Peptides against a protein of PDB entry 4X86. Designs and how they scored, part 74

Target 1, 56 residues: chain A of PDB entry 4X86
Amino acid sequence: EGPQLLLSEAVSRAAKAAGARPLTSPESLSRDLEAPEVQESYRQQLRSDIQKRLQE

## One batch from the design tools (peptide; made by RFdiffusion4, then SolubleMPNN)

Design b2_p28_7_s2 (from b2_p28_7, 14 letters changed)
Fold by OpenDDE base, seed 2:
Structure b2_p28_7_s2 (fold): chain B 56 residues (1-56), chain A 28 residues (1-28)
Amino acid sequence: as target 1 above (56 residues)
Amino acid sequence: LLQALIEQNEQYARRIVEEYLARGLLER
């Protein structure tokens, strides 16, 4: 199964680093980013990145 | 180590931020 790595957390961190904040609300943004299809895409990307790093 | 990899490979998340800025869902 592995650890659950939320896109919402990653985006929150990236947004803070960029000095950006939700125009609507953190809750609304989080709801969108926690959608299963969105989360799965992020998980696939992370898995790919990790695999590539391990192959280096 | 996994956390370090996640933090190092946040380009994907940054691209999402840029997209949401473009959509007006985020502001600076």
Scores: peptide ipSAE 0.466, ipTM 0.854, DockQ to the pose 0.574
Fold by OpenDDE base, seed 1:
Structure b2_p28_7_s2 (fold): chain B 56 residues (1-56), chain A 28 residues (1-28)
Amino acid sequence: as target 1 above (56 residues)
Amino acid sequence: LLQALIEQNEQYARRIVEEYLARGLLER
């Protein structure tokens, strides 16, 4: 239902900006962040943020 | 447009980075 918006991608960008890197591998980090419950939390937050912008 | 919104709202991702740094899953 709609475009796929990955937390793993957002965190990858944020980590790079912070000068941080995974202890193991980028793939291992992405696997954790792609867990359904984690991804759903991000989706809800993103939806909320977008809605706030539209409601202002 | 949606991609731009994602890039403009990175606070959530930054909080995750901070948490992962605290857990030692990320390092600087």
Scores: peptide ipSAE 0.464, ipTM 0.854, DockQ to the pose 0.542
Fold by OpenDDE base, seed 3:
Formats: C-alpha cells, sequence, structure tokens
Structure b2_p28_7_s2 (fold): chain B 56 residues (1-56), chain A 28 residues (1-28)
C-alpha cells in the first residue's frame, strides 16, 4: 500500500502529447480513469513492469 | 524509479487515449 500512481496522470500526459483534450473537463476525464476496474488493470501492469525491472 | 516506470508505460496510456478519441470523450 504505497503511493497512489494513477492511470489518469499517465493518460493526461499522453493526451497532451497527442494534441488531444477532454470534451468535458480534465477533472471529469480523471474521474472516469480512476474507476476501480480501470485503475486495477493499470496497477497490475505497473506491478509487472516493476518485477521485470528487478530481475534484469 | 516508479515515476520512470510509469513514463515507460506510455504505450498503455496511448491506447486509452485512442479509445477515448473514438468514443468522443477526447478531441483534437
Amino acid sequence: as target 1 above (56 residues)
Amino acid sequence: LLQALIEQNEQYARRIVEEYLARGLLER
């Protein structure tokens, strides 16, 4: 149970890099991306990446 | 180090951006 590392932050950066912006608001987009099922998928991928880095 | 790993996972985030563009939740 460490720091909250949100997919919403990664998507925000990726959207800006792609020249894309929310139709509603950044806050509304962040809320959607913070849904439990979405965040859990990202958490699992992040955990996998950490494990890969540790065994390199 | 965790921040670096998040930044290295940009492809996953890009796929989400493409999906949200398709749904009309994002625009260019």
Scores: peptide ipSAE 0.465, ipTM 0.856, DockQ to the pose 0.560
Fold by OpenDDE base, seed 5:
Structure b2_p28_7_s2 (fold): chain B 56 residues (1-56), chain A 28 residues (1-28)
Amino acid sequence: as target 1 above (56 residues)
Amino acid sequence: LLQALIEQNEQYARRIVEEYLARGLLER
């Protein structure tokens, strides 16, 4: 029930909002988006955003 | 706080969706 910090979850929401769906499966897409290098980029983005918000 | 940041930072995810649409991993 807690907040979702995964890029896969964020992309899932954005895809639905855009009316988009995976050509393979949601699970396959999630697996790709959960790759370490991809998730790390999102983590860095979140870290930066948190730091900015705390400074405001 | 974290949930609000995620909800307020949807632009990042939207960019990924657009890229995946362009690459044919997603379709409308």
Scores: peptide ipSAE 0.465, ipTM 0.854, DockQ to the pose 0.640

Design b2_p28_7_s3 (from b2_p28_7, 14 letters changed)
Fold by OpenDDE base, seed 4:
Structure b2_p28_7_s3 (fold): chain B 56 residues (1-56), chain A 28 residues (1-28)
Amino acid sequence: as target 1 above (56 residues)
Amino acid sequence: MLEALIQANDDYAMGLVEEYLAAGLLER
């Protein structure tokens, strides 16, 4: 119903917009992005960023 | 609010793209 924010999807879109491609494959990149430490950093930093933006 | 959420998500992703380009994980 609402937007589903997936890091792998967002990075894919951003890479395309930047004219960038994975060194190996999109699947390998997605797997790397699914690492727990990457996902946790994503969750924490995105939440912080959103809070800052809502306060602007 | 929703737009801010989406923009924050996109900006974060773009930041990673630039980082990965610099690290050689992505290429142009």
Scores: peptide ipSAE 0.645, ipTM 0.908, DockQ to the pose 0.637
Fold by OpenDDE base, seed 5:
Structure b2_p28_7_s3 (fold): chain B 56 residues (1-56), chain A 28 residues (1-28)
Amino acid sequence: as target 1 above (56 residues)
Amino acid sequence: MLEALIQANDDYAMGLVEEYLAAGLLER
């Protein structure tokens, strides 16, 4: 199966790569990222970004 | 194409990290 794209997982990796950490906890951050509006923005932007890359 | 998908996903996430750093939700 292909990679499962989870925003919370991606942000966790990105934060580590940037040397960043939540003020609260990784769990709290993940919960915030699971908000419907955040997930919808994620879905739309990711699709848009992929389309742009495919058109290069 | 799979790499493009993964990279787009990672780039989006990094964008959020920078935003959240600026907003004080993340710290270095």
Scores: peptide ipSAE 0.644, ipTM 0.908, DockQ to the pose 0.633
Fold by OpenDDE base, seed 3:
Structure b2_p28_7_s3 (fold): chain B 56 residues (1-56), chain A 28 residues (1-28)
Amino acid sequence: as target 1 above (56 residues)
Amino acid sequence: MLEALIQANDDYAMGLVEEYLAAGLLER
């Protein structure tokens, strides 16, 4: 029942909040975000950000 | 703590949105 943290979902929400739309399609953007290098950067930076917040 | 995680996740995503806008992958 808890929230599932998916980069594609988070970016979709953020884009909507910013009034932005994909140049191609939401599906194409999601596929791009699923690239291994993008996902790894996401995992590393989110982990780092959480660690910093826990230290506050 | 869950709220902090969600906020961090949203902040990261917003950063990407700004980057993709600058790169022309997203448009307003």
Scores: peptide ipSAE 0.642, ipTM 0.908, DockQ to the pose 0.660
Fold by OpenDDE base, seed 2:
Structure b2_p28_7_s3 (fold): chain B 56 residues (1-56), chain A 28 residues (1-28)
Amino acid sequence: as target 1 above (56 residues)
Amino acid sequence: MLEALIQANDDYAMGLVEEYLAAGLLER
């Protein structure tokens, strides 16, 4: 089984790598990231990014 | 291909982190 890609998990890793932390709390950030508009942007842009990589 | 997908996912997330830092939603 392949890796499961979750935005909240990816952002958590990225924030840690960047030495960044939520202004409020990790839980609040995760909840905000699960908003429908944020998830849709994630899906669309990730799809677009993969397509671009395949074309290069 | 799977590796490219993972990298794209991580790149997107890092871009979002930088955006949120600029917006003051994240801090260092």
Scores: peptide ipSAE 0.640, ipTM 0.907, DockQ to the pose 0.648

Design b2_p28_7_s4 (from b2_p28_7, 13 letters changed)
Fold by OpenDDE base, seed 4:
Structure b2_p28_7_s4 (fold): chain B 56 residues (1-56), chain A 28 residues (1-28)
Amino acid sequence: as target 1 above (56 residues)
Amino acid sequence: MLQALIEQNEAYARAIVEEYLARGLLER
C-alpha cells in the first residue's frame, strides 16, 4: 500500500512486520501515537516529504 | 518518486518501532 497518513497506522504496520507487540496494552500505544501533537508533527513531516519528492 | 516516498515512510515507522522496543513499550 501507499504512505500512511496516520502515524499510528504506520507504526502498527511496521510493528506487525517486525513481529513486535505492545508490552502494556494496544490502547496505551495507540493513545501515545494518536496524541494530537504527535500526529500533527507526523503530518507536517509527511507533507514536507511529499513536497520534496514532487520537486525531484 | 512514489516508491521512494513509501520506503522513506516505512523506514521512519521502523525507527519508531525500534525506539519503542528499546524503551520496553514493544516486545518481539
Scores: peptide ipSAE 0.660, ipTM 0.916, DockQ to the pose 0.874
Fold by OpenDDE base, seed 2:
Structure b2_p28_7_s4 (fold): chain B 56 residues (1-56), chain A 28 residues (1-28)
Amino acid sequence: as target 1 above (56 residues)
Amino acid sequence: MLQALIEQNEAYARAIVEEYLARGLLER
């Protein structure tokens, strides 16, 4: 479907594909992955990866 | 190019899932 812009969404989809589930709830997992500092790091990495591909 | 980016993104997410499984935050 395309690269996920949100880390929480990327991990959620990957977890479902792997047959993995949170011990408590999907919301609890998402809460950790949606922390501002975590999401910002992911955003920067994704941006960098896109730029590298454009330079190939 | 786009397909390679998508696959890279998915691989990254899978690595995080494996980490969370190892830490007992996810279960199969």
Scores: peptide ipSAE 0.659, ipTM 0.916, DockQ to the pose 0.862
Fold by OpenDDE base, seed 1:
Order: sequence, then structure tokens, then C-alpha cells
Structure b2_p28_7_s4 (fold): chain B 56 residues (1-56), chain A 28 residues (1-28)
Amino acid sequence: as target 1 above (56 residues)
Amino acid sequence: MLQALIEQNEAYARAIVEEYLARGLLER
């Protein structure tokens, strides 16, 4: 699959691949990663990275 | 280009996982 547009999804997939699991509820971890300010920062970073790659 | 972008994205996510492991928010 392509780049993950959601930080929560990117981290969830990476955690599963690493065999890592939350100590608290999965919902608590997801809440942190899905916070609007966190997702917006990730979106801006991802957009910037895409633009840089397209300029190559 | 696309593959490099995907790998960069995955590396970023892995770094966050390692941070959460270090902080005791994730465990293996």
C-alpha cells in the first residue's frame, strides 16, 4: 500500500510490524495519535515530503 | 520515487514506535 495519510494508521502498522502493543488501551494510544494538532502536523510534513520527491 | 517515499514514511512511523517503547507506552 502507499504512504499512510493518517499518523495513527502509520504508527499502528509500524507497531504491529515490530510486535509492539500498547500498555494501556488501544483507544488511548489512538486518541493521542488522532489528535487534530498532531494529525495536522503530520499532514503538513507528509505533503512537504511528497513535494520534495516530485521535484526530483 | 514512490517507493522511496513509502520507505521514508515507514521509517518515520518506526521512529515513533521506538519513542513510545522508550517512554513505556508500548511494549514488545
Scores: peptide ipSAE 0.659, ipTM 0.916, DockQ to the pose 0.877
Fold by OpenDDE base, seed 3:
Structure b2_p28_7_s4 (fold): chain B 56 residues (1-56), chain A 28 residues (1-28)
Amino acid sequence: as target 1 above (56 residues)
Amino acid sequence: MLQALIEQNEAYARAIVEEYLARGLLER
């Protein structure tokens, strides 16, 4: 379904595909994955990967 | 190019799922 711009969404989709679910709550998992420092690192990685592909 | 990017993105997410399963934060 295309590359996910949010880490939380990417992991959520991957978890569903694997038949996995949070032991605590979906909100608790999202809180970790939506933390600003975590999302920013993911955004930078994704941006870099896109740029590398455009240069191929 | 886009397909390769998508697969790379999905592989990264799958690795995180496996980590969370190992840590007991996710279950099947």
Scores: peptide ipSAE 0.657, ipTM 0.915, DockQ to the pose 0.847

Design b2_p28_8_s1 (from b2_p28_8, 9 letters changed)
Fold by OpenDDE base, seed 1:
Structure b2_p28_8_s1 (fold): chain B 56 residues (1-56), chain A 28 residues (1-28)
Amino acid sequence: as target 1 above (56 residues)
Amino acid sequence: ELQEILERLQQGDLSEEVVQQAEKLIQE
């Protein structure tokens, strides 16, 4: 498959931009966000959002 | 480049430019 967007990276960037920090360690959060089922859900939502924008 | 498009999407950028350049990701 081609290049992939990682949910963990997206969340990390959003948290930094908002000045937010997780209750647990960043490593623990990244581990949960990098789970295959979570990443797949994010990929599907991202594709859906882009498709909606193309139809506007 | 495609890497720049991915980084902009990770930042929540869904501008027209990013959407048009991200069509490859939609079709995967």
Scores: peptide ipSAE 0.024, ipTM 0.540, DockQ to the pose 0.072
Fold by OpenDDE base, seed 3:
Structure b2_p28_8_s1 (fold): chain B 56 residues (1-56), chain A 28 residues (1-28)
Amino acid sequence: as target 1 above (56 residues)
Amino acid sequence: ELQEILERLQQGDLSEEVVQQAEKLIQE
């Protein structure tokens, strides 16, 4: 429950911060990253990572 | 605010401050 983070936005921010450009077109990359199964996997992984940090 | 927390998480910030603030989000 609650707000969800978007992998496509996270990747875009990371790429901008690093000054990196993807080899594929930005549109194609965004399309792949916005796939529901990819987004769900990212959300679950992020949640898991935060839970691990909370348990430290 | 929640939006600020989400933005920091999207940037890969997993500092203690952000983790603590995100506790509610992760438990919902």
Scores: peptide ipSAE 0.023, ipTM 0.534, DockQ to the pose 0.074
Fold by OpenDDE base, seed 5:
Structure b2_p28_8_s1 (fold): chain B 56 residues (1-56), chain A 28 residues (1-28)
Amino acid sequence: as target 1 above (56 residues)
Amino acid sequence: ELQEILERLQQGDLSEEVVQQAEKLIQE
């Protein structure tokens, strides 16, 4: 339902905010970050981090 | 709505407001 939180987008936004660029092409980086196993790991970590914040 | 929460999270916003509103994602 609705938009999904993507690691690739999060990294892209973080890179822009920091004024940083990857050594590899953004397209290659995005492809790697969009891999299902990577995205699932990110989702799990994000949920864990949010839960930790709720417990603070 | 959830869309706004997701956008803020993608920007790296982990403020208390966003975290509280993201409880739905935790429960999914």
Scores: peptide ipSAE 0.023, ipTM 0.541, DockQ to the pose 0.075
Fold by OpenDDE base, seed 4:
Structure b2_p28_8_s1 (fold): chain B 56 residues (1-56), chain A 28 residues (1-28)
Amino acid sequence: as target 1 above (56 residues)
Amino acid sequence: ELQEILERLQQGDLSEEVVQQAEKLIQE
């Protein structure tokens, strides 16, 4: 049981901030983004970004 | 607080404050 960093939430917030709307339904997009392999990739990228920031 | 840090990370916030607070998480 670790911290839950959902890509779907990150994308939704980013899209809102940019004034962008997905071409697909929010439900369909969320299902795709919450797929285990996609979520794991996001977690790894986030970790990498944080590590890079720590090195600055 | 963990919840606050998670929310900021989900927003793409990689400010110095958030990075420092998240350091423990990435080290686990």
Scores: peptide ipSAE 0.026, ipTM 0.533, DockQ to the pose 0.076

Design b2_p28_8_s2 (from b2_p28_8, 12 letters changed)
Fold by OpenDDE base, seed 1:
Structure b2_p28_8_s2 (fold): chain B 56 residues (1-56), chain A 28 residues (1-28)
Amino acid sequence: as target 1 above (56 residues)
Amino acid sequence: RLQEILERLQQGDLSPEVVAQAQKLIQE
């Protein structure tokens, strides 16, 4: 299994591994990933996945 | 443990601790 990472860290690591560098600063990228709508979507995803695990 | 993490997520808790525990439990 892959490493457990926060969403922002996972995206940053994936971009680095792929050699993809954003034109914006790392701070700007982090800010985008920490936006309320993105964080809420991630929260809902985790909740949904936990619920699925409970149903197994 | 699953229920505890679910409740914390439902309360809006996205702390590194909760996220890490959720990810671990999901992958088990």
Scores: peptide ipSAE 0.481, ipTM 0.914, DockQ to the pose 0.309
Fold by OpenDDE base, seed 3:
Structure b2_p28_8_s2 (fold): chain B 56 residues (1-56), chain A 28 residues (1-28)
Amino acid sequence: as target 1 above (56 residues)
Amino acid sequence: RLQEILERLQQGDLSPEVVAQAQKLIQE
């Protein structure tokens, strides 16, 4: 369960869970994570994860 | 549902709806 997370939110949450704090502002991080190449990588990751789920 | 989301992702769909559904399905 949980709310829908943007990639930036997911990264922020992961960092928090690890006790890490980025040097960049949340706004800058969001900008970086919205870059096309990053979004494409995320799409591929989601696709891969769904495929693995289908094979379970 | 899994196949539907997979197809949408393969088509390049990264809308909030697809992302939310994918995240839900992966975490279930």
Scores: peptide ipSAE 0.480, ipTM 0.914, DockQ to the pose 0.300
Fold by OpenDDE base, seed 2:
Parts: sequence; structure tokens; C-alpha cells
Structure b2_p28_8_s2 (fold): chain B 56 residues (1-56), chain A 28 residues (1-28)
Amino acid sequence: as target 1 above (56 residues)
Amino acid sequence: RLQEILERLQQGDLSPEVVAQAQKLIQE
């Protein structure tokens, strides 16, 4: 079911679909999104979303 | 399936497989 995207790729595609372009290069954006603190935040978000689905 | 992915995420597993499965489950 559709492409399986990492956070950096998901953000890139979402930005493209929305017609939004970052001021930084795609490489720089990816680097920022791959930072440990960002990845941890993403992990927490996924966990929270799964928990919400379990409660539905 | 949801609980399995939750446990893996809680353990700090952010592998492409876990991320993909989590994303799929969330979007269902």
C-alpha cells in the first residue's frame, strides 16, 4: 500500500505535494530531519499514534 | 499487530520495517 517512507522522505514528498519549497537544499533538509533529537521525536509521535489506535 | 509495533517502538526500534508497519497501521 503505497511507498514506505522515512521521515525525511515523507517530509520531502509532503512539501512537494503542498507546493512548499524549503530555503535549504533537499540534502540539508534531510540532514536536519535525520538528527537524533528529531528521530526521537518521530518515534514518540509514532508511538502516540499507535496508542491512540489501540484505544479506538 | 498494533501492540507488537507499539512494543518495538517503545524499545527504541525505529528500523525501516517498524516505521513502515507503524505508518501503515496508523493510516488504516
Scores: peptide ipSAE 0.479, ipTM 0.914, DockQ to the pose 0.305
Fold by OpenDDE base, seed 4:
Structure b2_p28_8_s2 (fold): chain B 56 residues (1-56), chain A 28 residues (1-28)
Amino acid sequence: as target 1 above (56 residues)
Amino acid sequence: RLQEILERLQQGDLSPEVVAQAQKLIQE
């Protein structure tokens, strides 16, 4: 499992662990991940997961 | 606690605190 990370940190860690270097800079990647539509999707995913926990 | 975090998420709160708490609760 490991420590809880924000989306941008999780993506960065995953890339590093895989030895992958994205073509875009870390700043550009962070900007993409901070886009409103991406953040909204992430919010909805967290909400959905919490709702599932409530129903367990 | 789950309900509280859900309500904050419903209100559009994606602060690091809420995200961290949500992730913790999901993984418990």
Scores: peptide ipSAE 0.483, ipTM 0.915, DockQ to the pose 0.307

Design b2_p28_8_s4 (from b2_p28_8, 9 letters changed)
Fold by OpenDDE base, seed 3:
Structure b2_p28_8_s4 (fold): chain B 56 residues (1-56), chain A 28 residues (1-28)
Amino acid sequence: as target 1 above (56 residues)
Amino acid sequence: ELQEILSRLEQGDLSQEVVEKAQKLIQE
């Protein structure tokens, strides 16, 4: 467990909700999710989503 | 609670605690 698993779970949920299916293997996806730029993008997304909730 | 999580995220905190709380709040 940890932040990486949480991120992977979030990506999985988002993909399911959007009806999207990754073409890459789980291992390749995991490597991509570990990339600093991806984690930063996720941080920005979480921030944005929280801000949207605050504006409701 | 939302503002607390937002502040931590803005400070670059991506700890498990913050991420879990953020995900929970977003899904509510």
Scores: peptide ipSAE 0.531, ipTM 0.927, DockQ to the pose 0.297
Fold by OpenDDE base, seed 1:
Structure b2_p28_8_s4 (fold): chain B 56 residues (1-56), chain A 28 residues (1-28)
Amino acid sequence: as target 1 above (56 residues)
Amino acid sequence: ELQEILSRLEQGDLSQEVVEKAQKLIQE
């Protein structure tokens, strides 16, 4: 699995936990998750979460 | 290993290895 698949899995788990269902096709969702700005946002989120763990 | 993963993330490394390790460490 590439980074895109790992992110898609995280998104799917979050959506399921919230009881949310996507209105778009899986293909459309995959394209959205592959967008550079989305990948960058995810990188920043992971960095932030790791920093929080270091502070605990 | 937290600092290693942080360093790689800061360098823009979003490979499968880094992402998987980061996700694992965050969920511990």
Scores: peptide ipSAE 0.533, ipTM 0.928, DockQ to the pose 0.313
Fold by OpenDDE base, seed 5:
Structure b2_p28_8_s4 (fold): chain B 56 residues (1-56), chain A 28 residues (1-28)
Amino acid sequence: as target 1 above (56 residues)
Amino acid sequence: ELQEILSRLEQGDLSQEVVEKAQKLIQE
């Protein structure tokens, strides 16, 4: 597995937990998640979430 | 472990190892 797959899994889990269903194909979603800006946003989110855990 | 993952993320590391560990730590 690569980072793209892990990101796609995280997105899928989040959508499922929210009761949301993507309207795009898995291939299109994967392509979108490979975009540098999306991966950078995910990196920042992970960083933020880890920081929150450190504050608990 | 949290500090290590944070440091790696700050350095731009989005490898499988870092992502998996981060996801695990966040969900604990």
Scores: peptide ipSAE 0.533, ipTM 0.927, DockQ to the pose 0.296
Fold by OpenDDE base, seed 2:
Structure b2_p28_8_s4 (fold): chain B 56 residues (1-56), chain A 28 residues (1-28)
Amino acid sequence: as target 1 above (56 residues)
Amino acid sequence: ELQEILSRLEQGDLSQEVVEKAQKLIQE
């Protein structure tokens, strides 16, 4: 698995946990998740979450 | 381990290793 797949899996898990389902097709979702700006946002989210864990 | 992953993320590292470790640490 590459980072893009991991991101897509994370999004899917998050949606499931929230009781939500994407309205777009899997193909459209994958295309969106491949965008550099989306991956950068994910990087920042991971960073933020790790920071929160460090502060616990 | 948390600090190491944070450092790598801050450096822009989104490799599979870093992402998987980060996801694991966050969900522990």
Scores: peptide ipSAE 0.534, ipTM 0.928, DockQ to the pose 0.298

## One batch from the design tools (peptide; made by RFdiffusion4, then SolubleMPNN)

Design b2_p29_1_s1 (from b2_p29_1 with P2A S7R E10K A16R S24P V27R D29E)
Fold by OpenDDE base, seed 3:
Structure b2_p29_1_s1 (fold): chain B 56 residues (1-56), chain A 29 residues (1-29)
Amino acid sequence: as target 1 above (56 residues)
Amino acid sequence: SAERFLREAKKEGIPREVAESLLPRFRFE
């Protein structure tokens, strides 16, 4: 288990907020960001950040 | 702008190095 937030979702939100458009299709970019090794790294960092907040 | 993207990425918890590596993938209006 753990946090369900995806790096691809986070990047999508940041891009929209910044008025940025991917040079490739949004789906293509999301696919790259959904690679297991990329997502696992993000999940670990996100979990660590959440735990730190709980300890504040 | 690219600077705005980096700021928003930080809000989403995206590591700085990851956000910077993604800059070439976007067009900023």
Scores: peptide ipSAE 0.636, ipTM 0.940, DockQ to the pose 0.729
Fold by OpenDDE base, seed 1:
Structure b2_p29_1_s1 (fold): chain B 56 residues (1-56), chain A 29 residues (1-29)
Amino acid sequence: as target 1 above (56 residues)
Amino acid sequence: SAERFLREAKKEGIPREVAESLLPRFRFE
């Protein structure tokens, strides 16, 4: 239920667009950002933002 | 640059505090 966007994917896109490279590896960073608690927080924020826009 | 990253992060809907917390994880060319 709700949006199925990944924080790790969003960060990856932003980094690539900015010409930034991770100091370790992209896989290591993605693993950290894919932790359940981190992803759930992002999902909740994203859902909230969408709902706010729909109510305006 | 770091500023460019923050701008792109905003476009992706990433909260400012999250984007800033990630700055030390990157090298900006």
Scores: peptide ipSAE 0.637, ipTM 0.941, DockQ to the pose 0.730
Fold by OpenDDE base, seed 4:
Structure b2_p29_1_s1 (fold): chain B 56 residues (1-56), chain A 29 residues (1-29)
Amino acid sequence: as target 1 above (56 residues)
Amino acid sequence: SAERFLREAKKEGIPREVAESLLPRFRFE
């Protein structure tokens, strides 16, 4: 099935670590980042990254 | 800062172009 880490969660973590606040609501931003096409692209990139790491 | 966000985004494996496209959505303390 592959990795199922969320881009929205990754962005949330990065924002918190950076002390950044969304201009809208966190929920609104997450909703945009959870769009199927966006999440699928991230999943594919993540899977590819993991596979590359296994080759190192 | 925006720079800090981009650095943290990199740690999370977020593509640079995606992270940069999100900068306008944030206020940085």
Scores: peptide ipSAE 0.638, ipTM 0.940, DockQ to the pose 0.724
Fold by OpenDDE base, seed 2:
Structure b2_p29_1_s1 (fold): chain B 56 residues (1-56), chain A 29 residues (1-29)
Amino acid sequence: as target 1 above (56 residues)
Amino acid sequence: SAERFLREAKKEGIPREVAESLLPRFRFE
């Protein structure tokens, strides 16, 4: 349970919405963003943000 | 633009410092 959002997916959505294209291949950027330590950090931050919002 | 990307990143819940660190990886059309 908990947040299942991927940082790579979030970045992809933001980039598309902003009309931004990666300088390298999309796959290359995604690979970097999907590194376990990076993804876990994002998951923890996201969960923390949700918890804070629930307390408001 | 870079500024637009940062706005959209905020909407997606991406931390500001992370979004800024990714700016050099993109070109803006």
Scores: peptide ipSAE 0.638, ipTM 0.940, DockQ to the pose 0.741

